# Peptides against a protein of PDB entry 4AID, part 177

Target 1, 242 residues: chain A of PDB entry 4AID
Amino acid sequence: FDIKRKTIEWGGKTLVLETGRIARQADGAVLATMGETVVLATAVFAKSQKPGQDFFPLTVNYQEKTFAAGKIPGGFFKREGRPSEKETLVSRLIDRPIRPLFVKGFKNEVQVVVTVLQHDLENDPDILGMVAASAALCLSGAPFMGPIGAARVGWVDGAYVLNPTLDEMKESKMDLVVAGTADAVMMVESEIQELSEEIVLGGVNFAHQQMQAVIDAIIDLAEHAAKEPFAFEPEDTDAIKA

## One batch from the design tools (peptide; made by RFdiffusion4, then SolubleMPNN)

Design b2_p26_1_s2 (from b2_p26_1, 15 letters changed)
Fold by OpenDDE base, seed 2:
Structure b2_p26_1_s2 (fold): chain B 242 residues (1-242), chain A 26 residues (1-26)
Amino acid sequence: as target 1 above (242 residues)
Amino acid sequence: TAALERVKAKVAAAAAEAVAAAQAAA
């Protein structure tokens, strides 16, 4: 197998992005590891638009399968066939920053699936899932104007903490999730306990700075492993206003 | 498309294999 791997140190943890081992039938597939938490992101897109398609049909599905439930907090009885609240929330966290980065007028079906394969009880799969989904899209050849990076920021003992552990988050006065490109913040989601707007804005800036190393790692992986870009020319929508 | 659904099914199968391998290594 032609396996490509990028490894970086990120917030005192080893981040690994790997492609070419599994899910090679997808347009893009990335195995991402942080600590002992492991996710598989896959991107698949249709090579044609459906007749009468009027909107962009992007589906994002984050899944914490029951096989990891021996190491997933909250592993109570999954009712077959519905996503958990966590799976629904994380699917939206991944969807929000990636959706606006597709080329305008692209209406081919796109499916992103993030599957948690292992959980270490320290590193939350959500941030890792966002990074892996971004990487899988960049490798796919889809008309995606990524990469995005993502980061969680805590506020512990009067300092910013990058991607706090689940135990460090118990002492944190902030749960701030940020996603963005190299140039722009695309999404902020925040839970805050009695912090100033200045500290929160500083946290957004800290997150955006810290995610650059991840963006660069995805670019480096894509330079070595990306598929040929899908030939897509948007219809000149300015010609329809005449 | 039928091609996209076949790829989705193969991705789901590969994810299941990766899971089984991760469980056997634990």
Scores: peptide ipSAE 0.023, ipTM 0.465, DockQ to the pose 0.015
Fold by OpenDDE base, seed 5:
Order: C-alpha cells, then sequence, then structure tokens
Structure b2_p26_1_s2 (fold): chain B 242 residues (1-242), chain A 26 residues (1-26)
C-alpha cells in the first residue's frame, strides 16, 4: 500500500491527512484526524456526462453511522437510511464552498461522502469533514479548483479561538464556521451572541488566515498523491448564442 | 450510475472495516 501522509500542527492540535490505506476504489479518499476525531472523505465522479444532464449533479453526504455509536455524542440508534438534522446541515456546510469551485460546464455526477469514524468529544468532525472532503477532491483528478480550507472560530474571554473544543464552545459568544480558498472566503455560517460586526469580520479574517496552513497541507499531499487530472473540455456554450 | 453505486458500496464497506479495526485496537 502506498500510504501518503501530511501532518501539521493547527490551532494547538495535530491535523493528519492520510491517503492510500482505505477506500482506494474511490477517485479520492482521505483519512483526516484532529485530536482523536477521525473522518473518511471519499470523492467519486463519473467519467462521462449523462445524456440530457442540464445541471451539475454534485451530492455531498456527511454521515455519523452507528458503527461510530459510543464515540459520538448523542449516539442514539440513528436508523439506517435517514440523515439526522446534524448530518443534513454538515452536508450543506461541505457542499456550499465546494460547489462553486468546479469547472464551469462540468456536468458529470460527483459524490462526496464524509464518514465519521471516531469522535473525541472535543473536536467536532464537521470542520475536519470539510478539510477531508477538500483533500479527497484535490486527489481525485476531478476538475475541482480547490483546495478549500475550513475553520471554526470562537470568541472566549475577549479573544478569537481557532477550532474551540466542545467545552470551550459552551463559553463562546460566537460559533463562526468559515470556508475558503487561498484567495477568497467562499462560505460563512455564524451563530453570534451580542457581538459587534467588527468582531465578526475580524473572526472571518482570522479563520481565513488560520486555514492557509490546511490549504498548504492539502496542496503538499496532492503534489505527492493526486491522480492525473481528468481530461475535461468544457462545451463552448457561447457558440450556440450566435 | 451503477459503477458509482458499486464504488460507494465498497467505500462504505471499507469505512465499516476501518471503524471495526479502530475499535478493536482501542
Amino acid sequence: as target 1 above (242 residues)
Amino acid sequence: TAALERVKAKVAAAAAEAVAAAQAAA
């Protein structure tokens, strides 16, 4: 097995991105670890467009399955087959920043699946899932103009906290999730308690700065482990308007 | 596509195996 790994220190925690051990049948597959939280992201894409496909068919599925039950807070028997509210929300958090970064005109089916394998009760698998999904897409050869990074920012004791623990989040006046590229913020999701717009904007900037180390880590992993880019030529749709 | 669903099923099986291995090592 050709296993490639990138490890960085990020917000006082070890982030590990690994490929080549599990799910090698996917176009991209990444095990991401932060603390003792572990996720598997897989990216798979069709090598042809379906006849009559009018829209880009991206599906993102974040899942916390019963096999991780006992390591996930609130792990009551999630019935196989219906996403929880959390799984639905996190699937959208991953989808939102990723969807715009596909090459215009690419209409092949893309499926991103993020599976929580372990949860440490400190590090939420949502941020880790966003990072892992980005990495899996960059490794896949899909026409994805990533990577994205992601970060959660808290506001505790009058300071920004990068990826606060679940315990620190109880004291936080902000739950700010940011995703972006090296150059741009792509998504903001925020729950805020009586904070100024200045503090919130400062939090977005802090998140965008702190995620650069993750973006660089994904690039370094991709330089070593990415598949050859899928040969895709966008249909010149501008030629039909003459 | 049927190919994509087969890959998804293999990924799900590999994820379950990885979790079982991680639980057995803990």
Scores: peptide ipSAE 0.168, ipTM 0.711, DockQ to the pose 0.015
Fold by OpenDDE base, seed 1:
Structure b2_p26_1_s2 (fold): chain B 242 residues (1-242), chain A 26 residues (1-26)
Amino acid sequence: as target 1 above (242 residues)
Amino acid sequence: TAALERVKAKVAAAAAEAVAAAQAAA
């Protein structure tokens, strides 16, 4: 088995990105670990467009499955077959930054699935899920112009904190989730308590700087483990206007 | 497509196996 692993220190925690052990039938598959929180991201895409497909059919599903409930807070009450509010929210957090990064005119079906395998009660699997989804897409050969990085920023004791623990977040005046490329911020989601816009904007910049190490780690993993790029040329829509 | 649905099903099975292995190692 050709197992490839990238390990970095990130925000005082070990981030591990691994490919080649499980879900090998996907186009891309990444096992991501931060602390003892573990997620599996898988990316699959159709090799042809459906006849009459008029929009880009991207589906993103974040899942905290009942079989992992012994290692997921509150997992005991999840009814099988409906996403929780958290699963719906995190699926959107992953979808928002990746959707605009697909090559224009690509209308093949794409599905990204992030499955939480373990939760350590300190590291939220949402940020880890965003990172893992980005990595899985970069490995897949899909026409995805990533990677994205992601970070959570807290404001604790008058300072920015990268990926605060669930306990540090109780004392945080900010829950700021940022996703972006090397060059641009693609998504911001924020809950703030009595903070200035200046502190929030500074938090976005801090997040974007801190996610570069993750972007570089995904690139390094992809250089070694990516599939051949899917040969996709967008139909020249300018040739229909001539 | 039927091919994509087969891949999704295999991915779901592999995820279940990975969770079961992580539970048995705990």
Scores: peptide ipSAE 0.029, ipTM 0.477, DockQ to the pose 0.015
Fold by OpenDDE base, seed 3:
Structure b2_p26_1_s2 (fold): chain B 242 residues (1-242), chain A 26 residues (1-26)
Amino acid sequence: as target 1 above (242 residues)
Amino acid sequence: TAALERVKAKVAAAAAEAVAAAQAAA
């Protein structure tokens, strides 16, 4: 097995990005670990466009499998066959920042699946899932103009906290999820309790700064493990208007 | 498309194996 691994210290926690062990039949596959929370992201794309495809068919599916339910809060209420509210929300959190980064005119089917394999009850798998999905896409050879990083920012005891634990989040006055490229913030989602706009904007900047280490880690992993870029020529949409 | 469906099935199988392995190691 050609296993490539990148390890960084990130917010006082070890982030591990690994490829080549599992899901090798995907275009990209990344096992991401933070604490004892473990996610598998897989990216798969069609090598051709469907005739008459008019939109970009990206599907993102975040899932916390019921078999991990003994270690996943709320796992006991998962009815077979429907995503939970959390799974639906996190699928959207992953979709939002990645969707605009595909090359314009690319309309091949893309599927990103993020599976929570383990949950430590401290590190939420959502941020880890965003990072893993980004990494899996960068490894896939899909025409994805990533990586994205992601970070959660809390406000605890008058300070920003990068990726607060679930227990620290109970004391946090901010739940700020940010995703972006090296150069740009692509998505902000925030729940805020009585904080100034200045603190919130500072939190976005803090998140964007702190995610650079993750972006760099994904780039380093991709340099060593990415597939050859899929040869995609965008249809010259200017030639159809002449 | 049949190629993508074959990969989806393989990814689903690999994800199931990975879940089982993670549970056996936990």
Scores: peptide ipSAE 0.243, ipTM 0.792, DockQ to the pose 0.015; fails the geometry check

Design b2_p26_1_s3 (from b2_p26_1, 13 letters changed)
Fold by OpenDDE base, seed 5:
Structure b2_p26_1_s3 (fold): chain B 242 residues (1-242), chain A 26 residues (1-26)
Amino acid sequence: as target 1 above (242 residues)
Amino acid sequence: SAALEAVKRKVEEEAEKAIAELYEKF
């Protein structure tokens, strides 16, 4: 199999992005690893629009399956067939920054699935899942104007911490999740404990700076492993308003 | 938090601008 891999050091941890081994039937598929946390992202898109499709049918599903549940906090009691609150929240965290980056007028069905395969109890699979989903979309040939990067920022002992461990997060006054392109921040979610706007804004800027290495890693992977771009011409929506 | 809402608003405004600039490249 033609396996392509990119490895970077990111926040003092090794990030690995791999394609070509698993889920080869998908349009894009990325196995992402940080520490011993492992996720599989797959992107699949329809090659035609459904008749009468009036909205962009993007579905993002983050899932922590029962086989990983022995390592995932609270995973032992997951009911098969309904997303947990965490799975629902992370699916939205992935959806929000990617949805606006699809070419306007593209209304083919797109499905992104992120599956947690392993959890190390240190590295949260949400950030890794965001990165993997971005990479899988960039590899897919879908008309996606990514990549996005993502980062978590903590505030520990009066400093920003990139992707704090679950243990470091207990001492953190901030849980700031940021996603963005090379050029712009696209999404911010945060929980903060009595921090100034300046510290929070500085955290967003820190996240955006730190995610550039991930964006570059996705680009490098895509240069070597992306499928041919799907031939999509956006309808001139200005010509329909005239 | 008012601080967080102000940050979110700035991010949304910048994101909308960046998306518009991306569409102008097509």
Scores: peptide ipSAE 0.100, ipTM 0.729, DockQ to the pose 0.814
Fold by OpenDDE base, seed 2:
Formats: sequence, structure tokens, C-alpha cells
Structure b2_p26_1_s3 (fold): chain B 242 residues (1-242), chain A 26 residues (1-26)
Amino acid sequence: as target 1 above (242 residues)
Amino acid sequence: SAALEAVKRKVEEEAEKAIAELYEKF
């Protein structure tokens, strides 16, 4: 199999992005690893629009599988057939920054599925899932104007911490999730305990700076492994409604 | 937090500009 792999050091951890081993039937598929946390992102898109499709039919599903539940906190409490609160929240965290980056007028069905395969109890699979989803879309040939990067920022002992562990997060005064392109921040979500606007803005800037290495890693992987771009011409009429 | 809402608003405004600039390139 033609397996492509990118490896970087990121926040003192090894990030691995791999394609070509698993889910090769998808348009894009990335196995992402940070520490011992492992996620599989798959992107699939329809090659035609449904008749009368009026909105962009993007579906993002983050899933923590039961076979990983031996290492996933609360994994045994998943009611079959409904996403957990965490799965719903993380699916939205992935959806929010990627949705606006599809070419205007593209209304083909797109499905992004992020599956947690392993959890190390240190590295949260949400950030890794965002990165993997971005990479899978960039490999897919879909008209996606990514990549996005993502980062979690903590505030521990008066310093910013990139992707704090679950244990470091207990001491953190900030849980700041940021996603963005190379050029701009696209999404911020945060829980903050009594921090100044200056510290929060500094955290956003820190996140955006630190995610550049991930963006570059996705670009490098895509240069070596992306499919041919899907031939899509936006209808001129959708450009005029800005 | 009022600080967080101010940050979110700035980020949303910057994201909207960046998206608009991306669409002007295509």
C-alpha cells in the first residue's frame, strides 16, 4: 500500500498523520496519533448535487467507539443510538471551522466521520479529531479551502500551555480551543476562570501561532497524497448574493 | 465572561473577513 506519513513534534508531543493504510475507500482518510491517543478521520462527498438541494449538506460525526471505551472516561455510559454530550460537542467543534471553508455553491453531500480508536487518558481526542478531519478533507479532492489547524490552550502557573494533558487541565485556569487557517482564526470556544481579556487574546494568538506547524504538516501530506481536485464550478448567481 | 464575548466577537469579525478574502480568490 502507498502509505504516506507526516510526523512533527508539537507541544512536546509527537503528532503523526498517516494515510493509505485504513479506510482507503473514502475520498480522504487520515489516521492521526498524538501520544497514545489515536483517531481515524474519513471524508466522503457525493459527486453530484441532489435535485432541489438548497443548503450545504455537511454532516460531521465524532464517535468514541466502545472498543476504545476501556480507556475512554465514561465510555460505558454511552446509550446505544444517541451521541453522548461530548460526542455532540466535539462534532460541533469540528463542524464550525470547516463549514465556511467549502467553496460557495457547493451543495454536494459531505460526510466527515472522526472515530476515536484509542485514548491514552492524557491527550484529548477532540483537538486530534479536528486536525485529522482537516487533513482528511485536504486529501479528499473536495472543494475545501483548508487546511485548518486546531489547538487547546491552558493557563498553568502563569503561562500558556499547548494541548495540556487532562491532568494539567485540572490546574488550568483556561480551557481555550482555537481553530483557524494559516491566515486567520476561524473559531474560539473557551471556559475561563477569572482571567483578563489580555490573557485570553494572548491565548488565541498563542494557539494560532502554534497551529501553523500542524497546518504546514497537513499541506505537506496533501502535496504527496491528495486526490485530484473535484471539478466544481460555482454558479455565478451564488457569488452575487454577498 | 464579558472578556470572552469580546474575544469571540473579534475572532468572528476576523474570520468573516478572511472567508470573504478567500472567496475573492476563487
Scores: peptide ipSAE 0.122, ipTM 0.731, DockQ to the pose 0.725
Fold by OpenDDE base, seed 4:
Structure b2_p26_1_s3 (fold): chain B 242 residues (1-242), chain A 26 residues (1-26)
Amino acid sequence: as target 1 above (242 residues)
Amino acid sequence: SAALEAVKRKVEEEAEKAIAELYEKF
């Protein structure tokens, strides 16, 4: 089995990105671990466009499975067949920064599935899911102009905290989720308690700086494990409508 | 928060610009 693994220290925690063990039928598949939180991201894309497809058909599904639900707050209320509010929100958090990074004119169906396999009750699987989804897309051969990184930033005792634990977040005046490329921030979501614009902007910059190590780790993994790029030439007509 | 909305708008404007610059490289 050709298993590739990248390990980095990130915010005082070990981040592991692994490919080649599971979900080999996907175009890209990454098992990501931070602490004892574990997620599987899979990326699958159609090798042809559907006749008459006029929009980019990207679907992102974040799922916390029932075997992990015994460790996930609120996991007991999962009625089979509807995403929880959290699953819906995290699916959007993953979708938003990746959607604009597909090559213009690419209208093949893309499915990203992030599955929470384990939760440690310290490390939220949302950030890990964003990182894993980015890595899975970079490995897939899809025309994706990633990677993205992601980070959560807290504000505790007058300082920025990278990826605060669920317990540290109770003392945090900020829940700031940032996603971006190496060069730019692509998405910001935050809940803040009476913080200045300066502190929030500083948090965005801190997140973007701290996610570079994750972006570099995804690039290094992709150099060793990515599939051949899917041969895609955009139709000239979609380039001209910019 | 008005501060958060101002930050989000700046990030969106910068992201749109960065995406445009990415497309100019292709």
Scores: peptide ipSAE 0.105, ipTM 0.721, DockQ to the pose 0.723
Fold by OpenDDE base, seed 3:
Structure b2_p26_1_s3 (fold): chain B 242 residues (1-242), chain A 26 residues (1-26)
Amino acid sequence: as target 1 above (242 residues)
Amino acid sequence: SAALEAVKRKVEEEAEKAIAELYEKF
């Protein structure tokens, strides 16, 4: 297989983005690893719009498959039929920053699937899943104006911590998830314990600075492995409002 | 679309295989 791989050091951990081994029939597919946590992101899009499609049909599914559940604390055999609360929340965390980055007027079906393959009990697969989904979309040729990066920021012993471990998060006064492009923050979610607005805003800035290395890693991977861009000309819908 | 569903199925099958190969290394 022609395997393309990018490896960076990120927050004192090795991040690996790999393509070309698995899911080769997808438009984009990325195997992402941080520590021993491993996720597969796939992006697939329809090459035509459905007749009468009025909205953008993006579906994002984050899933912790039963095979990974053997290493996930409390991962008892979830009945195959419904996403857990966590899977639903993380699917939304991935959806929110990517949805606005599709070219206006694109209404072809897009499916992003993030599957947790392994969990190391230290690195949460949510941030890794966001990064992998971004990378898979950039490789796909879909009209996506990414990449996005993502980061979690903790506040431990009066300092910012990039992507704290699950154990470090127990001591953290902040759980701040940030996603953005090179130029802009697109999404912030936060749980905060008695911290000033200044510390929180500093955390957003810290996250956005630290995710640049991930954005650059996705760009480098895409330069070597992206498919040809899908030929999409948006209908000039702004000419109808004049 | 039928093409999208066929690709989705293959992606799922390859993901299951990749999981199995990852666990065989442990």
Scores: peptide ipSAE 0.010, ipTM 0.314, DockQ to the pose 0.015

Design b2_p26_1_s4 (from b2_p26_1, 13 letters changed)
Fold by OpenDDE base, seed 1:
Structure b2_p26_1_s4 (fold): chain B 242 residues (1-242), chain A 26 residues (1-26)
Amino acid sequence: as target 1 above (242 residues)
Amino acid sequence: SAALKKVEEKVEEAAKKAIEELYKAF
């Protein structure tokens, strides 16, 4: 197998992005690891548009399978056939920043699936899932104008903390998830306990700065492992209605 | 780990089926 791997140190943890081993039938597939948390992201897109398709049909599915290694917090409440609250929330966290980055007029079906394979009980798979989904899309050849990076920022003992552990988050006054490109913040989601707007804005800027190393790592992986770009020409009529 | 590899294989099989279903719809 032609296995490509990028490894970086990020927030005092080793981030690994790997492709070419698993799910090779996908347009893009990335195995991402941070600590002992492991996710598989797959990106698949249709090579034609459905007749009469009037919107961009992007589906994002984050899933924490019961067969994953380790314990998954909240995994005991899986009623067969419905996503957990966490799975629903994280699917939206991944969808929000990536959806605007597809080329206008592209209305082919796109499916992104993020599967938690292992959870270390320290590193939350949500941020790792966002990074892996971004990388899988960049490898796919889909008309995606990424990569995005993502970061969680905590506020512990009067300082910003990049990707706090689940234990550090219990002491954090901020749960700030940021996603963005090299040039722009695309999404902010936050739970904040009595912090000033200045501290929150500083946290967004801190996240955006810290995610650049991840963006660069995805670019480097894509330069070595991306598929040829899908030949897509938007019809002139769809570009004028936006 | 050997446990992780077995999970990866199952996810690969699930991903294959999902891809086949996606491409049959187009």
Scores: peptide ipSAE 0.037, ipTM 0.572, DockQ to the pose 0.019
Fold by OpenDDE base, seed 4:
Formats: structure tokens, C-alpha cells, sequence
Structure b2_p26_1_s4 (fold): chain B 242 residues (1-242), chain A 26 residues (1-26)
């Protein structure tokens, strides 16, 4: 198997991005690990547009499977077939920053699936899922102008904390999720307890700085493992809506 | 809430500008 792996230290934790072992039938597939939390992201795209397709048909599905060693919080009541509130929220967190990064005029069906395989009860799979989805898209050959990075920022004891543990988050006055490219913030989602706008903006900047190492890790993985870019020429008609 | 969403939108716009300013300074 041609297995490619990138490993970085990130926020005092080891982040591993791996491709080539699992889900090789997908256009892109990444196994991502942080601590003992493990996610599989897969990207699949149609090689043709459906007749009469007028919008970009991107579907993002984040899934926490109960087979993940019994360690998924709230897993005891997931009736097969309906996404939990968390799965719905995280699917949107992944969708929001990636959707605008597809080449204009690309209307082929794209499906991103993030599956939680293991949860350590310290590292939330959402950030790891965002990173893995970005990496899987960059490997796929789809006309995606990524990568994105992602980070969670806490505010604990008067300092920013990168990707706080679930226990550190109980003491945090901020739950700030940021996603972006190397050059731009694409998405912010935040829950804040009585913090100044200055601290929150500083948290966004901190997140964007800290995600650069992840963006660079995805680029390095893609240089060694990406598929050839899908030959896509946008019809000239979609370039005129600038 | 609609108030939180307006704060998030403002923080996102302000953060984009602050980052653009920070990266233009290098």
C-alpha cells in the first residue's frame, strides 16, 4: 500500500494525517488522529454534471458511529437514521468554510463524509473532522481551492488555549471555532461568557495563526499523495457574475 | 439568537480585516 503520513506537534498534541490505507475507492480519504481521537474523512465527486443542475450539489455529513469503542458521549440513544444535534452542527461547521472554495461553475455532485472512529473524551472530533475533510478534498482532485485549517480557542486563566480538552473547556470563558485558508478567515462560530470584543478578535487571530501548521501539513501531504486535478473548464457564463 | 449571529458576523468581518492588515504588514 502506498501509505503517506504527515505528523506534526499541534497545541501540545500529536496530529497525524494519513492516506492510502483506508477508503482508497474514494477520490480523497484521510485518517486523522489527535491524541486518541480518530476520524476518517472521505471526499467523492461526480465526474459529470447532472442534466439541468443549476446549483452546486455539495453534501457534508459528519457522523459519530457507536462502534467507536463505546467512548462517544451521548452515543447510547442514537437511533440509526437521524443525525444528532451535534452531528448536524458539525456537518454545518465543515460545510460553511469549504463551500465557497470550490471553483465557480463547478456543479458536479460532491459528497464529504467524516466518520468518528474513536473518541478519547479529551479531544473533540469536530476540529479534527474539519482538518480531515479539508485534507481529503485536497487529495481528491476536485476543483477545491483549499486547504482550510481549523482551530478551537479557549480562554482559561487569562490566556488563549489552542484546542482545549473537554475538561479545560469547563473552565473556559470562550468556545471559539475558527476555519480559514492560509490568507483568510472563512468561518467563525463562538460561545462567549462576558469577554471583550478585543479578546475575541485576538482569539480569532490566534486561531488563524495556529492553524497555519495544519494548512502546511495538508499541503505537504497533498504534494506527495494528491490525485491529478480533475480537468474542469468552467463555462464562460459563470465568470461574468463577478 | 439573532443578536449572537450579528456579533459573530461583526467579529468575522473585523477578524478578516485585522488579519488582512496583519498579513499586509509583513
Amino acid sequence: as target 1 above (242 residues)
Amino acid sequence: SAALKKVEEKVEEAAKKAIEELYKAF
Scores: peptide ipSAE 0.000, ipTM 0.308, DockQ to the pose 0.152
Fold by OpenDDE base, seed 5:
Order: structure tokens, then C-alpha cells, then sequence
Structure b2_p26_1_s4 (fold): chain B 242 residues (1-242), chain A 26 residues (1-26)
């Protein structure tokens, strides 16, 4: 097995991105760890477009499986077959920033699956899942113009906190999730208690700055482990409007 | 840990099956 690993210190925690050990039959697969929270992201894409496909068929599935029950809060009560509200929300958090980054005209089926393997009760697997999904797509050879980074920002004791723990979040006046590229913010999701717009905008900027280390880590991993880019030539849609 | 390894083995099997199902649907 050719196992590639990138490790960075990020917000006072060790982030590990690993590929080549598990789910190697996927187009991209990343095992991501932050603290003792562990996720597996897999990216798979069709090598052809279905006849008559008119939209981009991206599916993102974040899941906290029953095998991780007892390591995930509330995991013991998860029935097989329907996504929880959390799984549905996190699937959207991952989908939103990545969907616009696929090459225009690419209409091959893409499936991203993020599976929570372990939860440490401190580090939420949503941010880690976003990072892992980004990394898996960058490794896949799919025409994805990532990476994205992601960060959660809290406001605790009058300061920004990068990826606050679940306990720190109880004291936080802000739950701000940001995802973006090196150059742009792609998604913001926020729950805010009595904070100025200035503090919130500052939080978005803080998140975008702090996620660059993750973006760089994904790039470094991809340089060593990415598959050959899928040969996709977008149809010149500008030639159809002339 | 031995517990993580057992989870990884189950996930490998589940991921393999899911990928095989996906490639059959393509």
C-alpha cells in the first residue's frame, strides 16, 4: 500500500489527512482525523454522462453509522435507512461549497460519501467531513476546481476561536461555519447571538484565513497522491449562444 | 486501537459494496 499522509497543526489541534489505506477502489478516499474524531470521505464519479442528462448529478451523503454508536452523541438511537437531521444538514454543508467548483458542462454522476468513524465528543465531524470531502475530490481526478477549506468560528470571551470544542461552543455567541477556496468564500452558515455585523464579517474573514493551512495541506497531499485528471473537455457553451 | 481497526474493516467492506453498487448504477 502506498499510504500518503499530511499532518498539520490547526487551531491548536492535529489535523491528519491520509490516503491509500482504506477505500482504495474509490476515485478518491481520505481518512481524516482531528483529535480523536475520525471520518472517511470517498469520492466516486462516472466516466461517462448518461444519455439525456440535463443537470449535474452530484450527491453528497454525510453519515454517522451505527457502528460508531456509543462514540457519537445519540448514535445508539440511529435507525438504519433514514438520514438524521444532522446528517441531512451536514450533507448540505458539504454540497453547497463543492457543487459550484465542478467544471461547467460536467454532467457525469458524482457521489461523495462522508462516514464518521469516531467522535471524541470535542471535535465536531462536520468541519472534518468538509475537509475530507474536499481532499477526496482533489485526489479523485474529477474535474473539481478545489480544494475547499472549511472552518467553524466561535466568539468566546470577546475573541474568535477556530473550531471551538463542543464545550466551548456552549459559551460561544457565534456558530459560524465557512467554506471557501484559496481565493473566495463559497459558503457561510451562521447562528449568532447579539453580535455586530462587524464581528460576524470579521469571523468570516478569520475563517477564510485559517482555512488556508488546510487548503495547502490538501494541495500537498494531492501533489503526492492524486490520480491523473479525468480527460473532460467542456462543450463550448459560448459557441451555442452565438 | 483494536476498536478503530474493527471499524475500519467494516467501513472498508461497506465502502467497497457502496462503490460496487455505484458502478453498477453507472
Amino acid sequence: as target 1 above (242 residues)
Amino acid sequence: SAALKKVEEKVEEAAKKAIEELYKAF
Scores: peptide ipSAE 0.025, ipTM 0.616, DockQ to the pose 0.019
Fold by OpenDDE base, seed 2:
Structure b2_p26_1_s4 (fold): chain B 242 residues (1-242), chain A 26 residues (1-26)
Amino acid sequence: as target 1 above (242 residues)
Amino acid sequence: SAALKKVEEKVEEAAKKAIEELYKAF
C-alpha cells in the first residue's frame, strides 16, 4: 500500500496525518493522531449533480463510536442511531469553516465523516477532527479551496496556550476555537470568563498564527497523495451575482 | 495497539459499507 505520512510538532505535541492505509475507497481518507487521540476523516463526493438540485448538499458527521479505544467522556448517553449533543456541536464546528470554501455553483453531494477511534483523555478530538476533515477534502479532488487549519486557545496563568489538555482547560479563562485558511479567519467560537476584548482578539491572532504549521503539513501531504482535481467548471450564471 | 487495530478493522468494514451505500444513492 502507498502510505503517505506527515509528522509535525504542534503545541508541544506530535501531530500525525496519514493516508493510504484505511478507507481507501473514499475520495479522501486521513488518519490523524495527536497524543494518543486518533480520528479517521473520510470525504466522498458525487461525480454528478442530481437533477433539480438547488442547494449545495454538504453533510458533515462527527462520530465517537462506542467501540473506540479508551473512555469517551459522555459516551454513556449514546443511544444507537442519534447523535449526542457533542457529536452535533462538533459536526457544526467542522461544517462552518469548510462550507464557504467549496467552489460556487458546485452542487454535487459531499459527505464528510469524522470517526473517533481512540481518546487519550487529554486531547479533545474536535480540533483533530477539523484538521483531519480539511486534509481528507484536500486529498479527495473535490473543488474545495482549502486547506483550513484549526486551533483551540486557552488562557492559563496569564498566557495563551495552544490546544490545552482537558485538565489545563479546567484552569483556563478562555475556550477559543478558531478555524481559517492561510490568509483568513473563517470561524470563531468562544466561551470566555471575564477577559478583555484585547486578550480575545490576541487569542484569535495567536490561533491563526499557530495553525499555519498545520496548513503547511496538509499542503505537503496533498502534494504527495492528492487525487487529480475533479474537472468542474462553474456555470457562468453565478458570476452575475458578484 | 492490538485494541486500536481491532477498532481500525471494524471502522474499515463500516466505512466500506457506508461508502458503497452512499455511491448507490448518488
Scores: peptide ipSAE 0.034, ipTM 0.625, DockQ to the pose 0.019

